# Peptides against a protein of PDB entry 5CWW: the designs that were tried, part 24

Target 1, 194 residues: chain A of PDB entry 5CWW
Amino acid sequence: VPKLQGPFDFDLNPEDEQDDEVELKDIYVIGEKPRVADLMRGEEEELEMMKEDQHNGLSLNIICLLSTSGQVKICLDIDGVEAQWLPPRSKNKRLFAPPPEPPSLLTFQTFDTLKPAEVTPDGWPMFSEDATSPYSFYVTHPAGITYISLTPWVFRLESELQSDSEAGTEFRIDLLAKGQGSERDRIFTQTRTQ

## One batch from the design tools (peptide; made by RFdiffusion4, then SolubleMPNN)

Design b1_p11_5_s1 (from b1_p11_5, 7 letters changed)
Fold by OpenDDE base, seed 2:
Structure b1_p11_5_s1 (fold): chain B 194 residues (1-194), chain A 11 residues (1-11)
Amino acid sequence: as target 1 above (194 residues)
Amino acid sequence: MTELFLTGPIK
């Protein structure tokens, strides 16, 4: 039986700590790029043809969280999520292993998709996939639709993660987080028919 | 406190 993983601890920026009471309405997960090299182990000739596709993605899972207010949090799974299974019902549980540390999610970006005047108590904002890009999606709310693209930073982050230079990696990632954020475009606004 | 749970890919 698959094990449910969590709870996740959120490494929040100090500016985001005030939002611990935010009611989440939806979650969208972008999986890590496929490790084609691991899948094609023993098929080296076919691996050479697929090398072009291996460069097109992030080696981390991205978890997008959407609140009632239309706030989007972009979180990175730094630790990675592997398939876990419930231990067999063997009677010899060593009752004294400390519980594993909860997995952490790094909050990379936080931003609003709705204006305060657009937020409604009965509003249920939702994610929708973009069929043209795995790193783009829409936030749909009764007040309108917002397009979001992670492309401005995803490939730069991947380049930093692949860098052999451990020195200053944290600083470079922080600069990426503070740099060019996700692209956001309000593609539709619902006109309140008075 | 919102608890988030994820399931890894079933291999």
Scores: peptide ipSAE 0.033, ipTM 0.446, DockQ to the pose 0.556
Fold by OpenDDE base, seed 3:
Parts: C-alpha cells; structure tokens; sequence
Structure b1_p11_5_s1 (fold): chain B 194 residues (1-194), chain A 11 residues (1-11)
C-alpha cells in the first residue's frame, strides 16, 4: 500500500509570512521532468533520439497554490517525492524514533491574479491546464481569466540546478526568484452587466 | 492549518 506523504512545511519568504491564514481553494502540480535515462535502461538506441527533449524541463516538482483572494503561490519541492510504502505490519514498533522532519516546500514566488474589488466571498478561483505548455496555466475566477507562464524562469532555474558550481547557488536562485517573475496576462475580464 | 499530502509515482 502506498504511504501518503506529508504534511509539508512551507518555507515562506519573510515577505510572505503574513499569508499563513490564507484559505486555499485549488492546487496545481507540475511534475519534474522524466528521468528518461532511468526509464530507458537497456534501450540506448532509442535514448539517442530522445536526448533533445530530455533537456526541456525542470528537475523539481512545482506546486502551485491558489487562495480565495486569487493569490497564487509557486512552491518548489526541493527534497522530491519518492514513492513510499507502508511498512509491513511488524509487531515491533520501535516506539522511540523521533518522527522524521516534515518535507519542506520552498516558496519561490507569490502574486495576485485578482484585484481586491474582484474578490467575492462565494468566489472559487480554479486552475486550468494549458494544452501548449506544461509550464503554463490559467486561473479562472468569476471576475475573469488570467494566463500564467513560468517559462521565463523555469529553464534558468534548471540551468542553475545542473551547474557544477555549488558556490553561490543559493544566491543565484534568490536572484532568479527576485528577477523576472512569472508572466501574467489577464486574457478575459467579466463585464458585470448592471 | 492546511495539510498537503503528495504521493510519488509508483515505480
């Protein structure tokens, strides 16, 4: 039986610490790029044809959280999620191992898709996939639709994660987080017919 | 407190 993994702790930027009370309405997960080399063990001839596509993605899971206010929080799973199995029902509970520290999610970006005047108590913002890119999606709310693209930073982040230089990686990732953010375009606005 | 739970791919 697969083990449910969590809870996850959120490593929040100090600027985002005020959001601990935000009610979440939806979650969207972008999986890590498939390790095709690990999947194609023994099919080396087919691996050569797929090498061009193997470089096109992030080696981390991205977890997007959507609040009632239409705030989107982009989190990175730095630790990764491996399939865990429930231990066999062995009678020897070692009663004294401290619980493992919960896995953490790094908050990479936080931004609003709604204006304060567009937020309604009955509003339920939702994610929708983009058919053209795994790193793009829509936020749909009764007030309208916002297109979001992570493309401006995803490939740069991957390049940093694949760099052999551990020195200054944290600083470079922080610069990426503070640099070119996600693209946001309000593609539809619901006209309140009076 | 929102608890998030994830399941990894079953290999």
Amino acid sequence: as target 1 above (194 residues)
Amino acid sequence: MTELFLTGPIK
Scores: peptide ipSAE 0.032, ipTM 0.446, DockQ to the pose 0.521
Fold by OpenDDE base, seed 5:
Structure b1_p11_5_s1 (fold): chain B 194 residues (1-194), chain A 11 residues (1-11)
Amino acid sequence: as target 1 above (194 residues)
Amino acid sequence: MTELFLTGPIK
C-alpha cells in the first residue's frame, strides 16, 4: 500500500510568514528531469545521442500551489519525493524511533496573479498546462487568464545545482530567487459586462 | 502552518 507522504513543511521566506491561513485551491507539479542514464541502462549507444538532451530541465521537483486569492507559491522539493510504502504490519512498532523529519519544500517564489479587486470568495483559480513547455502553465480565474513561465530561472538553477562549488550555493540560490523571477503575462481579462 | 499531503501512485 502506498504511504501518504507528508505533511510537508514549508520553508517560508520571512516575508511570507504572515499568510498562515491561505486556502489552497490547486496544485501543479513539474517532475524532475528523467535520469536518462538510469532509464537507458543497456542502450549505451542511444544514451550517447541523448546526452545532449540531458541538459533539458531541473533535477528537482517543482510544486506550484495556488490559493483562493490567486497567489502562486513556487516550491522546490530539495529532498526529492521517493515512492514510499506502508511498513509491513510488523508487530514491533519501534515505539521510540523519532518520527522522520517531515520533508521540506523550499518556497522559491511567491506572486499574485489576481488584483485584490478580482479576488472573489467563491473563486476557484486553477492551473492548466502549457503544451509547449513543462515549465510554463496558465492560471485560470473568472477574472482572466495569466500565463506563467519558470524558464527564466529553471535552467540557471539547474546550472547552480550542478556546479562543483558548494561554497555560496545558498547565496547563489537566494540571488536567483531575488533576481529575474517567473514571467507573468495576463493574456486574458474578463470584461465585467455592466 | 499549511500541511500538504501527497498521495503516491496506487500500484
Scores: peptide ipSAE 0.026, ipTM 0.447, DockQ to the pose 0.499
Fold by OpenDDE base, seed 4:
Structure b1_p11_5_s1 (fold): chain B 194 residues (1-194), chain A 11 residues (1-11)
Amino acid sequence: as target 1 above (194 residues)
Amino acid sequence: MTELFLTGPIK
């Protein structure tokens, strides 16, 4: 039986710490790029044909959180989530091991998809996948639909993560976070028929 | 306080 992992702690930016009471309505998870080399173990000839597509993804999980207000938080799982299994019923619970520290999620970007005047208490914003890209999705709300793409930074972040230079990696990631953010396009606006 | 839980891929 798979083990449920969590709770996760959120490493919030100091500017986001004031939002202690954000009601979340939806969660969208983009998995890490598949290690095709590990999946195609024994099919080396087919692996060579797929090498061009293998470089196209992030080695980290991305967790997108959507609030009632239409705020999207993009979180990165830096520690990685490995599949865990419940121990067999026969292993004595070590009653005295301190619980492991909860894994943390780094808040990489926070942005609004709704204007304050579009927020409704009964609003239920939801994520929807984009069929054209694993790093694109839609936020659907009664006020309209917003397209979101993470493509502007995902591949740059991957390039930084794959760099052999540990020196200044944190600074370069911070520059990426403060640089060109996620693309956002309001593709549909619901006209309130009075 | 909202608790987030994730499940890894089932191998």
Scores: peptide ipSAE 0.033, ipTM 0.447, DockQ to the pose 0.547

Design b1_p11_5_s2 (from b1_p11_5, 7 letters changed)
Fold by OpenDDE base, seed 3:
Structure b1_p11_5_s2 (fold): chain B 194 residues (1-194), chain A 11 residues (1-11)
Amino acid sequence: as target 1 above (194 residues)
Amino acid sequence: STQLFITGPIK
């Protein structure tokens, strides 16, 4: 039986502390790349072919949050939240284990898909996947459709996560978060027919 | 259904 997981704490950037009032309308999850090394235990030849695809994606889960205002928040699962199962009924869980600290999500990027004049109180923006890329998606709102791509930073972030130099990794990730934004393109705007 | 409880920072 699957264990209920949560609550999840969001490590929001101080600039996003106003998020206590943000009504979320949708969530989009991009799963981590499969750990090919763990899946291919015993098939070394196929592992070499899959290693050549150095662009297999990010080793972290990405959680995208969408508010009524059309704000997108890109969060990273640094803790690596794994599916948990209920322990079999027979094992006396030590009653005194402190509750595990809730897993935290790192806010990597926040951006708007709507202009202030396009925001409506009853707005219900939604995510939709891009069939051509796991790291691209659309935000659909009555005012328009916005294409979003995480590709400008995803592969660079993965390279930093896989770097042998633990020293300065946090600093380099912070530079990535501040420097290279997600691609954002408004592909459709609804003209208000007067 | 895995229910994700998103708790904002409990101030």
Scores: peptide ipSAE 0.028, ipTM 0.478, DockQ to the pose 0.127
Fold by OpenDDE base, seed 4:
Structure b1_p11_5_s2 (fold): chain B 194 residues (1-194), chain A 11 residues (1-11)
Amino acid sequence: as target 1 above (194 residues)
Amino acid sequence: STQLFITGPIK
């Protein structure tokens, strides 16, 4: 049985702290790239070929949140939260371990997929995967469908995370967050039947 | 503060 994980605290950008209680409607998680070294334990030659493919993805989990308004928040799991399973009913509840500090999610990007006039109180936007890329997805709303791609920054972020230079990493990540955002393309718009 | 709870294996 999967263990309930959380609560997760969101480190919101100061600009987002003023946003009222955003009603979330959906969540989309992009898992971290598999540690090729862990999967290919014993296949050293194939490991070298896959290490050269710096395009294998991000070593962090990405959590995408979708609000009723069609706002998407892209959050990064910097703490490396792993999926946990409920231990088998073994008797020794260590009653006294302090609850671990709740993991934090870093809000990397926030953007809208709907125009203000398209937002409806009964709107139920949803995520769907893109079969062509693990870092692309769709937001479907009654008003339309928006394609989203994280590829403009994901590989650059991974390069920064793999850099031996701890100095200035935070600054470079901040520059990435403020730089080229996620790609967004409205691929379908529902015509309002008058 | 919005608290997120994730249930299940992240596939």
Scores: peptide ipSAE 0.033, ipTM 0.565, DockQ to the pose 0.607
Fold by OpenDDE base, seed 1:
Structure b1_p11_5_s2 (fold): chain B 194 residues (1-194), chain A 11 residues (1-11)
Amino acid sequence: as target 1 above (194 residues)
Amino acid sequence: STQLFITGPIK
């Protein structure tokens, strides 16, 4: 049985600290790139060929949150939260291990997919995957469909995470967050047939 | 602080 995980603490940007209770409608998770080296243990020749596929994804999980207003929040799992399962009912009352520290999610980007006039109180926007890229997805709302791509920053972020220089990594990540945002394209707008 | 609760496996 899956264990309930959380609460997750959001490291919010100062601009987001004022965000009142945001009603979330959907969540989209982009898993970390598979550790090909761990999967191909013993097939060294195939490992070399797959390492050359330069578009190695991000080594962090990405958690996308979608509000009623069509706001998307992109969060990074810095702590490497893994799926937890309820321990088997072992009869041994293992002493209460202290509750693990709540995992933190880094808020990387926040952006809107709807215009203020398109927001409805009963709106239920939803995520859907892009079959062509793990780092692209769609937000569907009755007012329209927005394409989103994380590709402008994902590969640069990975390059920073793989750098041996721990010094200034946080600063460089902050620069990436403030720099090239996610690509957003409204691919469909519902015309109100009057 | 916004708290998120996730039910199920993070894929």
Scores: peptide ipSAE 0.034, ipTM 0.565, DockQ to the pose 0.555
Fold by OpenDDE base, seed 2:
Structure b1_p11_5_s2 (fold): chain B 194 residues (1-194), chain A 11 residues (1-11)
Amino acid sequence: as target 1 above (194 residues)
Amino acid sequence: STQLFITGPIK
């Protein structure tokens, strides 16, 4: 039986702490790149061909959150939250393990997909995947459709995570978060039929 | 603090 996981603590920027009232409407998860090395244990020749594909993704899970207002939060799972299962009903283990510290999600980027005039209280924006890229998706709202791509930073972040230099990694990640953001393009706007 | 609860395996 899958275990309920959470609460996840969001390391929110201080500016986002005031948004205690953000009603979330949808969640979109981009899984970490498959560890091909773990899947291809014993096929060394195919491993070399797939090494090129190992460079094509982030080694962290990405959690995208969508609010009623059309605000998107991009969160990174730095702790590597794995699927937890309820412990087998073994009779005797005194489960006085201290509750594990709640996993934290790092808020990497926050941005709006709607103009203030497009926000409606009954709006239910939704995520949808892009079949052409694992790091691109759409936000659909009654007012329009916005294309989003994480590609401007995902590969740079992966390069930082793979760097042998642990020194300054946190600083470089912070610079990436403050630097080139996600690509956003409004691909469709609903014309209000008067 | 906003708390998120996720049910099921993150695939």
Scores: peptide ipSAE 0.034, ipTM 0.559, DockQ to the pose 0.609

Design b1_p11_5_s3 (from b1_p11_5, 7 letters changed)
Fold by OpenDDE base, seed 4:
Structure b1_p11_5_s3 (fold): chain B 194 residues (1-194), chain A 11 residues (1-11)
Amino acid sequence: as target 1 above (194 residues)
Amino acid sequence: MTELFFTGPIK
């Protein structure tokens, strides 16, 4: 039986700590890039043909959270989530191991997809996938549809994570977070029929 | 407090 993993702690930017009661409505998860080399172990000839696609992803899970207000939080799973299984029902309660510290999610970006005047109490914003990119998605709300792309930073972040230089990695990641953020385009606006 | 959970693959 798979083990449920969580709860996750959110490492929020101090600017985001002011939203004490963000009601989340939806979650969208972008998995880490497949370790095709591990999957294709023994099929080295076919792996060479797929090498061009193997470089095209982030080695971290991305967790997108959507609030009632249409705020999107982009979180990174820095620690990684490995598939865990419930131990077989064998009797050794290790009665004295402290619970492991909950895994943390790093809040990388926060942004709004709705104007304050578009937020409605009955609004149920939802994510939907983009068929053209694993790093793009839509936020659908009764007021309209917003396209979001993480592509501007995902590959740069991956390049930083794969760098042999540990020195200044944190600083470079912080520069990425403060740099060119996610692309956002309002592709549809619902006209209020008066 | 929102709790987030991941499920592993169902064997």
Scores: peptide ipSAE 0.022, ipTM 0.438, DockQ to the pose 0.488
Fold by OpenDDE base, seed 2:
Structure b1_p11_5_s3 (fold): chain B 194 residues (1-194), chain A 11 residues (1-11)
Amino acid sequence: as target 1 above (194 residues)
Amino acid sequence: MTELFFTGPIK
């Protein structure tokens, strides 16, 4: 039986701490880039053909959270989530292993897709996938549709994660987070038919 | 405190 993983601790930016009471309405998860080299171990000839496709993605899971207010929070799973299974019903519970530390999610970006005047108590904003890019999606609300692309930073972040220099990686990631954010385009606005 | 739960990818 699969084990539910969590709760996750959110490493929130101090500026985002005020939003701890935000009611979430939807979640969108972008999986890590498949480690094709690990999957094709012993198929070196086929691996060479797939090398071009292997360069296009992030080695981290991305978790997008959507609130009732239309706020999107982009979180990174730095620790990585592996599939866990419930332990077999073995009679020898080692009663004294400390619980594992909860996995943490790094909040990378927070932004609004709705104006305050567009927020309705009964509004249910939802994510929808972009068929053209795994790093793009839409937020749909009765007030309109917002396109979001993570491409401005995803590939730069991957390049930093693949860098041999451990020194200053945290600083470089922080600079990326503060740098060019996600692209946001309001592609549709619902006109209130009076 | 928002509790988020995932079931990891079924390999």
Scores: peptide ipSAE 0.023, ipTM 0.432, DockQ to the pose 0.587
Fold by OpenDDE base, seed 3:
Structure b1_p11_5_s3 (fold): chain B 194 residues (1-194), chain A 11 residues (1-11)
Amino acid sequence: as target 1 above (194 residues)
Amino acid sequence: MTELFFTGPIK
C-alpha cells in the first residue's frame, strides 16, 4: 500500500514567515525531469534517441502556491519525494524510531501578480498551464491574467545542481534566488466597467 | 496522485 507523503515543512524566507494567514487558493506542480536513463534501462538504443531531450528540465520538483492576494510562492523540493510503501504489518514495529523528519520545501521566490487594489476577498486566482513550456503558466484572476515563466532561472539552477562541485552549491542557489527571477507579464487587464 | 497534505502552520 502506498504511504501518504507529507506533511511538508516550508522552509520560508524569514520575510515570508509573517504571513501566518495566507489562504492558499491553488497549487501548481511541475514535476522533475524524467530520469529517462532509469526508465529505459535495457533499451539503450532508444535511450540514445532521447538523450537530447533529457537535458531539458530541472531535476527537482517545483511547487507553486497561489494565495487569495495573488501572491505566488515558488518552492523547490530539494529532498525529493520518494515513493514510500507502508511496511508490511510485521508485529515488530521498532516502537522507538523517531518519525522521519518531514521533507522540506525551499521557498525560492515570492512575488505578487495582483496590485493591492485588485485583491478582492471573494477573488479566486487560479493557475493554468502553458501549452508551449512546462516551466511557464498563467495566473488568472477576475482583474486579469498574468503570464509567468520560470525559464530564466530553471536551466541555470539545473546547471548548478549538475555541477561536480558540491562545495558552495547552497551559496550558488542563493545567488540564483537573488538574481534574475521569474518573468512576469500582465497579458490581460480586466477593465472595470463602471 | 500524491496528495500534498500541508497540515503545518505556514509559519
Scores: peptide ipSAE 0.018, ipTM 0.355, DockQ to the pose 0.127
Fold by OpenDDE base, seed 5:
Structure b1_p11_5_s3 (fold): chain B 194 residues (1-194), chain A 11 residues (1-11)
Amino acid sequence: as target 1 above (194 residues)
Amino acid sequence: MTELFFTGPIK
C-alpha cells in the first residue's frame, strides 16, 4: 500500500505568512525529470539517445497550489519525494523512533490570476495542463482563463542545480526567484453580460 | 501552518 505523502512544511516567505486562511481549490504537480541513467543501467547505447531529452527538465518536483482567490503558489520540493510504502504490519513498531522530519516545500513564487473584483466565494478555479509543455498550464475561473508558463526560470534553475559550485547557489536561486518570474497571459475574459 | 496531503500517487 502506498504511504500517504505529507504533511509538507511550507517554507513561506514572511510576507506570505498573512495568508494562513487561504482555502486551496486545486493542486497541479510537475514531476522531476526521469533519472534515465538510473533506469537504463546496462543499456548504454539507448542511454545516449535519451540523453538529449534528459536536458529538458527540472530535477525537482514542482507543486502548484491554487486558492479560491485565484492566487497561485509555485512550490519546489527540494528534499525530493520518494515513493514510500507502508511498512508491513509487523508488530515491532519501534515506539521511539522520532517522527521523520516532514518534507519541506520551498515557496518559489506567488501571484494572482484574478482581479479582486473577479473573486467570488463560489468560484472554483482549476488547473489544466498544456499539451505543448509540461511546464505550462492554464488556470480556469468563471471570470476567465489565464495561461501560465514556468519555462522562463525552470531551465535556468536546473542549470544552477547542476552547477558544481555550491558557493552562492542559494543567492543565485534567490536572484532567479526575484528575477523574471512565470509568464502570465489572460487569454480569455468573461464579459459579465449585465 | 497549512498541511498538504497527497491522496494519490503523483503520476
Scores: peptide ipSAE 0.022, ipTM 0.422, DockQ to the pose 0.516

Design b1_p11_5_s4 (from b1_p11_5, 8 letters changed)
Fold by OpenDDE base, seed 5:
Structure b1_p11_5_s4 (fold): chain B 194 residues (1-194), chain A 11 residues (1-11)
Amino acid sequence: as target 1 above (194 residues)
Amino acid sequence: MTQLFFTGPIK
């Protein structure tokens, strides 16, 4: 049985701390690139063919959160939260292991997909995947549809994570977060027929 | 694959 994971601690930017009452409506998770080298241990010839595809992804999980207001938060799982399974019902609960520290999610980017006038209390914005890219998705709301692509930064972030230079990695990631953000395109707008 | 289970609205 899969273990319920969480709570997650959000490392929010100080500017995002003001939004303590954001009702979340949906979640979209983009998994880390498969470690094919770990899966194909002993099939070196097939590994060479799959190495080209291994370059096309992020080594971190991406967690996208969607609020009632149509705000999207893009979070990174830096701790690498692995799928946990409930331990078998063995009677020896070590009653005194400190609870594991909750995994942290780094808020990488926050942005709105709706205008304030489009927000409705009964609105239920939802994510949907893009069939052409694992790093692209849509936000659907009664007011319209917004296309979102993470592609502008995902591969740059991966290149930084794979760099041998630990020095200034945090600074380079911060520059990526403040730099060219996610692509956003409003592909459909629902005209309120009066 | 990390599965996040939300048991309700995060208030």
Scores: peptide ipSAE 0.025, ipTM 0.457, DockQ to the pose 0.110
Fold by OpenDDE base, seed 1:
Structure b1_p11_5_s4 (fold): chain B 194 residues (1-194), chain A 11 residues (1-11)
Amino acid sequence: as target 1 above (194 residues)
Amino acid sequence: MTQLFFTGPIK
């Protein structure tokens, strides 16, 4: 039986700390790149042929949150949250393990997909995947469709995470977060037929 | 502090 995951603590940017109860409508998760080396353990000969594909993705899970207002929060799972399962009913309750610290989600970027005039109280914006890229998706709302791409930063972030230089990694990641954000394109706008 | 709860495997 899957365990309820969370609570997740949000490491919010100071600008986002004032966001009270944001009503979330949808969640989209992009998994970490498959560790092909761990999957191909014992097939070392085939691993050499697949090395070219090992560089294509982020080593962190990305959690995208969508509000009623059409605000998208892009969060990074820096703690590496794995799917938790309820332990089998084994009689040995380790009655004294402190509860694990709640995993944290780093808010990497926040942006709006809707104009204030497009927001409706009954609005239910939804995510949908892009078949061409795991790092691209659509936000669909009655007012229109917005294409989102994380590709401008995701591969740069991965390059920083894989760098042997721990020195200044935090600063470089902060620079990436403040740098070129996600691409956003309004591919469809619903004409209000009056 | 905003807390997120979700049910399901993170795929």
Scores: peptide ipSAE 0.041, ipTM 0.519, DockQ to the pose 0.515
Fold by OpenDDE base, seed 2:
Structure b1_p11_5_s4 (fold): chain B 194 residues (1-194), chain A 11 residues (1-11)
Amino acid sequence: as target 1 above (194 residues)
Amino acid sequence: MTQLFFTGPIK
């Protein structure tokens, strides 16, 4: 049986702390790139052929959160949270292990997909996948559809995470977060038929 | 402090 995971602590920017009461409507998760080397353990000859097919992607999970207001929050799972299962009914509960520290999600970007005039109390914005890229998706609302691409920063972030220089990694990630954001394009606007 | 709860794999 799957275990309920959380709470997750959000490392929010101070500017985003005002959003503590945001009603979330949807969640979209982009998994970390598959570790082909770990999957092909013992098939070294096939690994050399698949090195060219190293699925270019991020070594971190990305968690996208969508509010009623159409605000998208892009979070990074730096801790590498894995699916947890309820422990087997073993009689020896070590009743005294301190609860593990809650995993943290780094808020990388926050942005709106709806104008204030498009927000409706009964609005249910939803994510939908892009069939062409795992790092692209759509936000669909009755007011329209917004395309979002994480491509401008995902591969740069991966390059930073794989850099041999631990020194200043945090600073470089912060510069990436403040740099070129996610691409956003309003591909469809619903005309209110009066 | 916003808290998220979910069930299922992230990976």
Scores: peptide ipSAE 0.040, ipTM 0.512, DockQ to the pose 0.611
Fold by OpenDDE base, seed 3:
Structure b1_p11_5_s4 (fold): chain B 194 residues (1-194), chain A 11 residues (1-11)
Amino acid sequence: as target 1 above (194 residues)
Amino acid sequence: MTQLFFTGPIK
C-alpha cells in the first residue's frame, strides 16, 4: 500500500511565503530521468544502446503547482523523494525513530498564465501533457490555453547537477533560476462573446 | 509554511 507522502515543506521564496492561502487546482509531476543502468542491471548490451538516451532529462523530479489565479509554481525535488510504502504489518515498529524530516521542495520559478482580468473565482485551470516533450505542458483555463516549456533550463540544470564540483551547486541553481526562465506562449485566447 | 500532501508515490 502506498504511504501518504508529506508534508512537503516548500522552500518558498520569502515573497511566496505570504501566499499561505493559495488554493491549488492542479498538480503536474515530471519524473526524474530513468536510471537505465539500474533498470538494465544484467543487460549490459542493451544498456550500451540506451546510453545515448540517458543524457536526455533531469535527474530531479519537477513538481508543477497550479493555483486558481493561474499562477504556476515550478518546484524541484532536490532531496529526491522516493516512493514510500507502508511497511508490512510486522510487529516491530521501531517506536523511536524520529519522523524523517519532511522533504523540501525548492521553488525554482513562479509565473502567471492568466491576466488579472481573466481570473474567475469559479475558474478551474488544469495541466495537460505535451505529447512531444516530457518537459512541456499546457495550462488550460476558460480564458485560453498557455503552452509552457521547461526546456530552456532543464538541460542546463542537469549539466550543472552532473558537474564534478559539489561546491556551489546551490549558487549555480540560483543563477539558473534567475536566468532564462520557462518559455510561455499563449496559443489560444477565448474571445468573450458579448 | 505551506505544506503539500501527495496521495501517492512520486516514483
Scores: peptide ipSAE 0.041, ipTM 0.505, DockQ to the pose 0.561

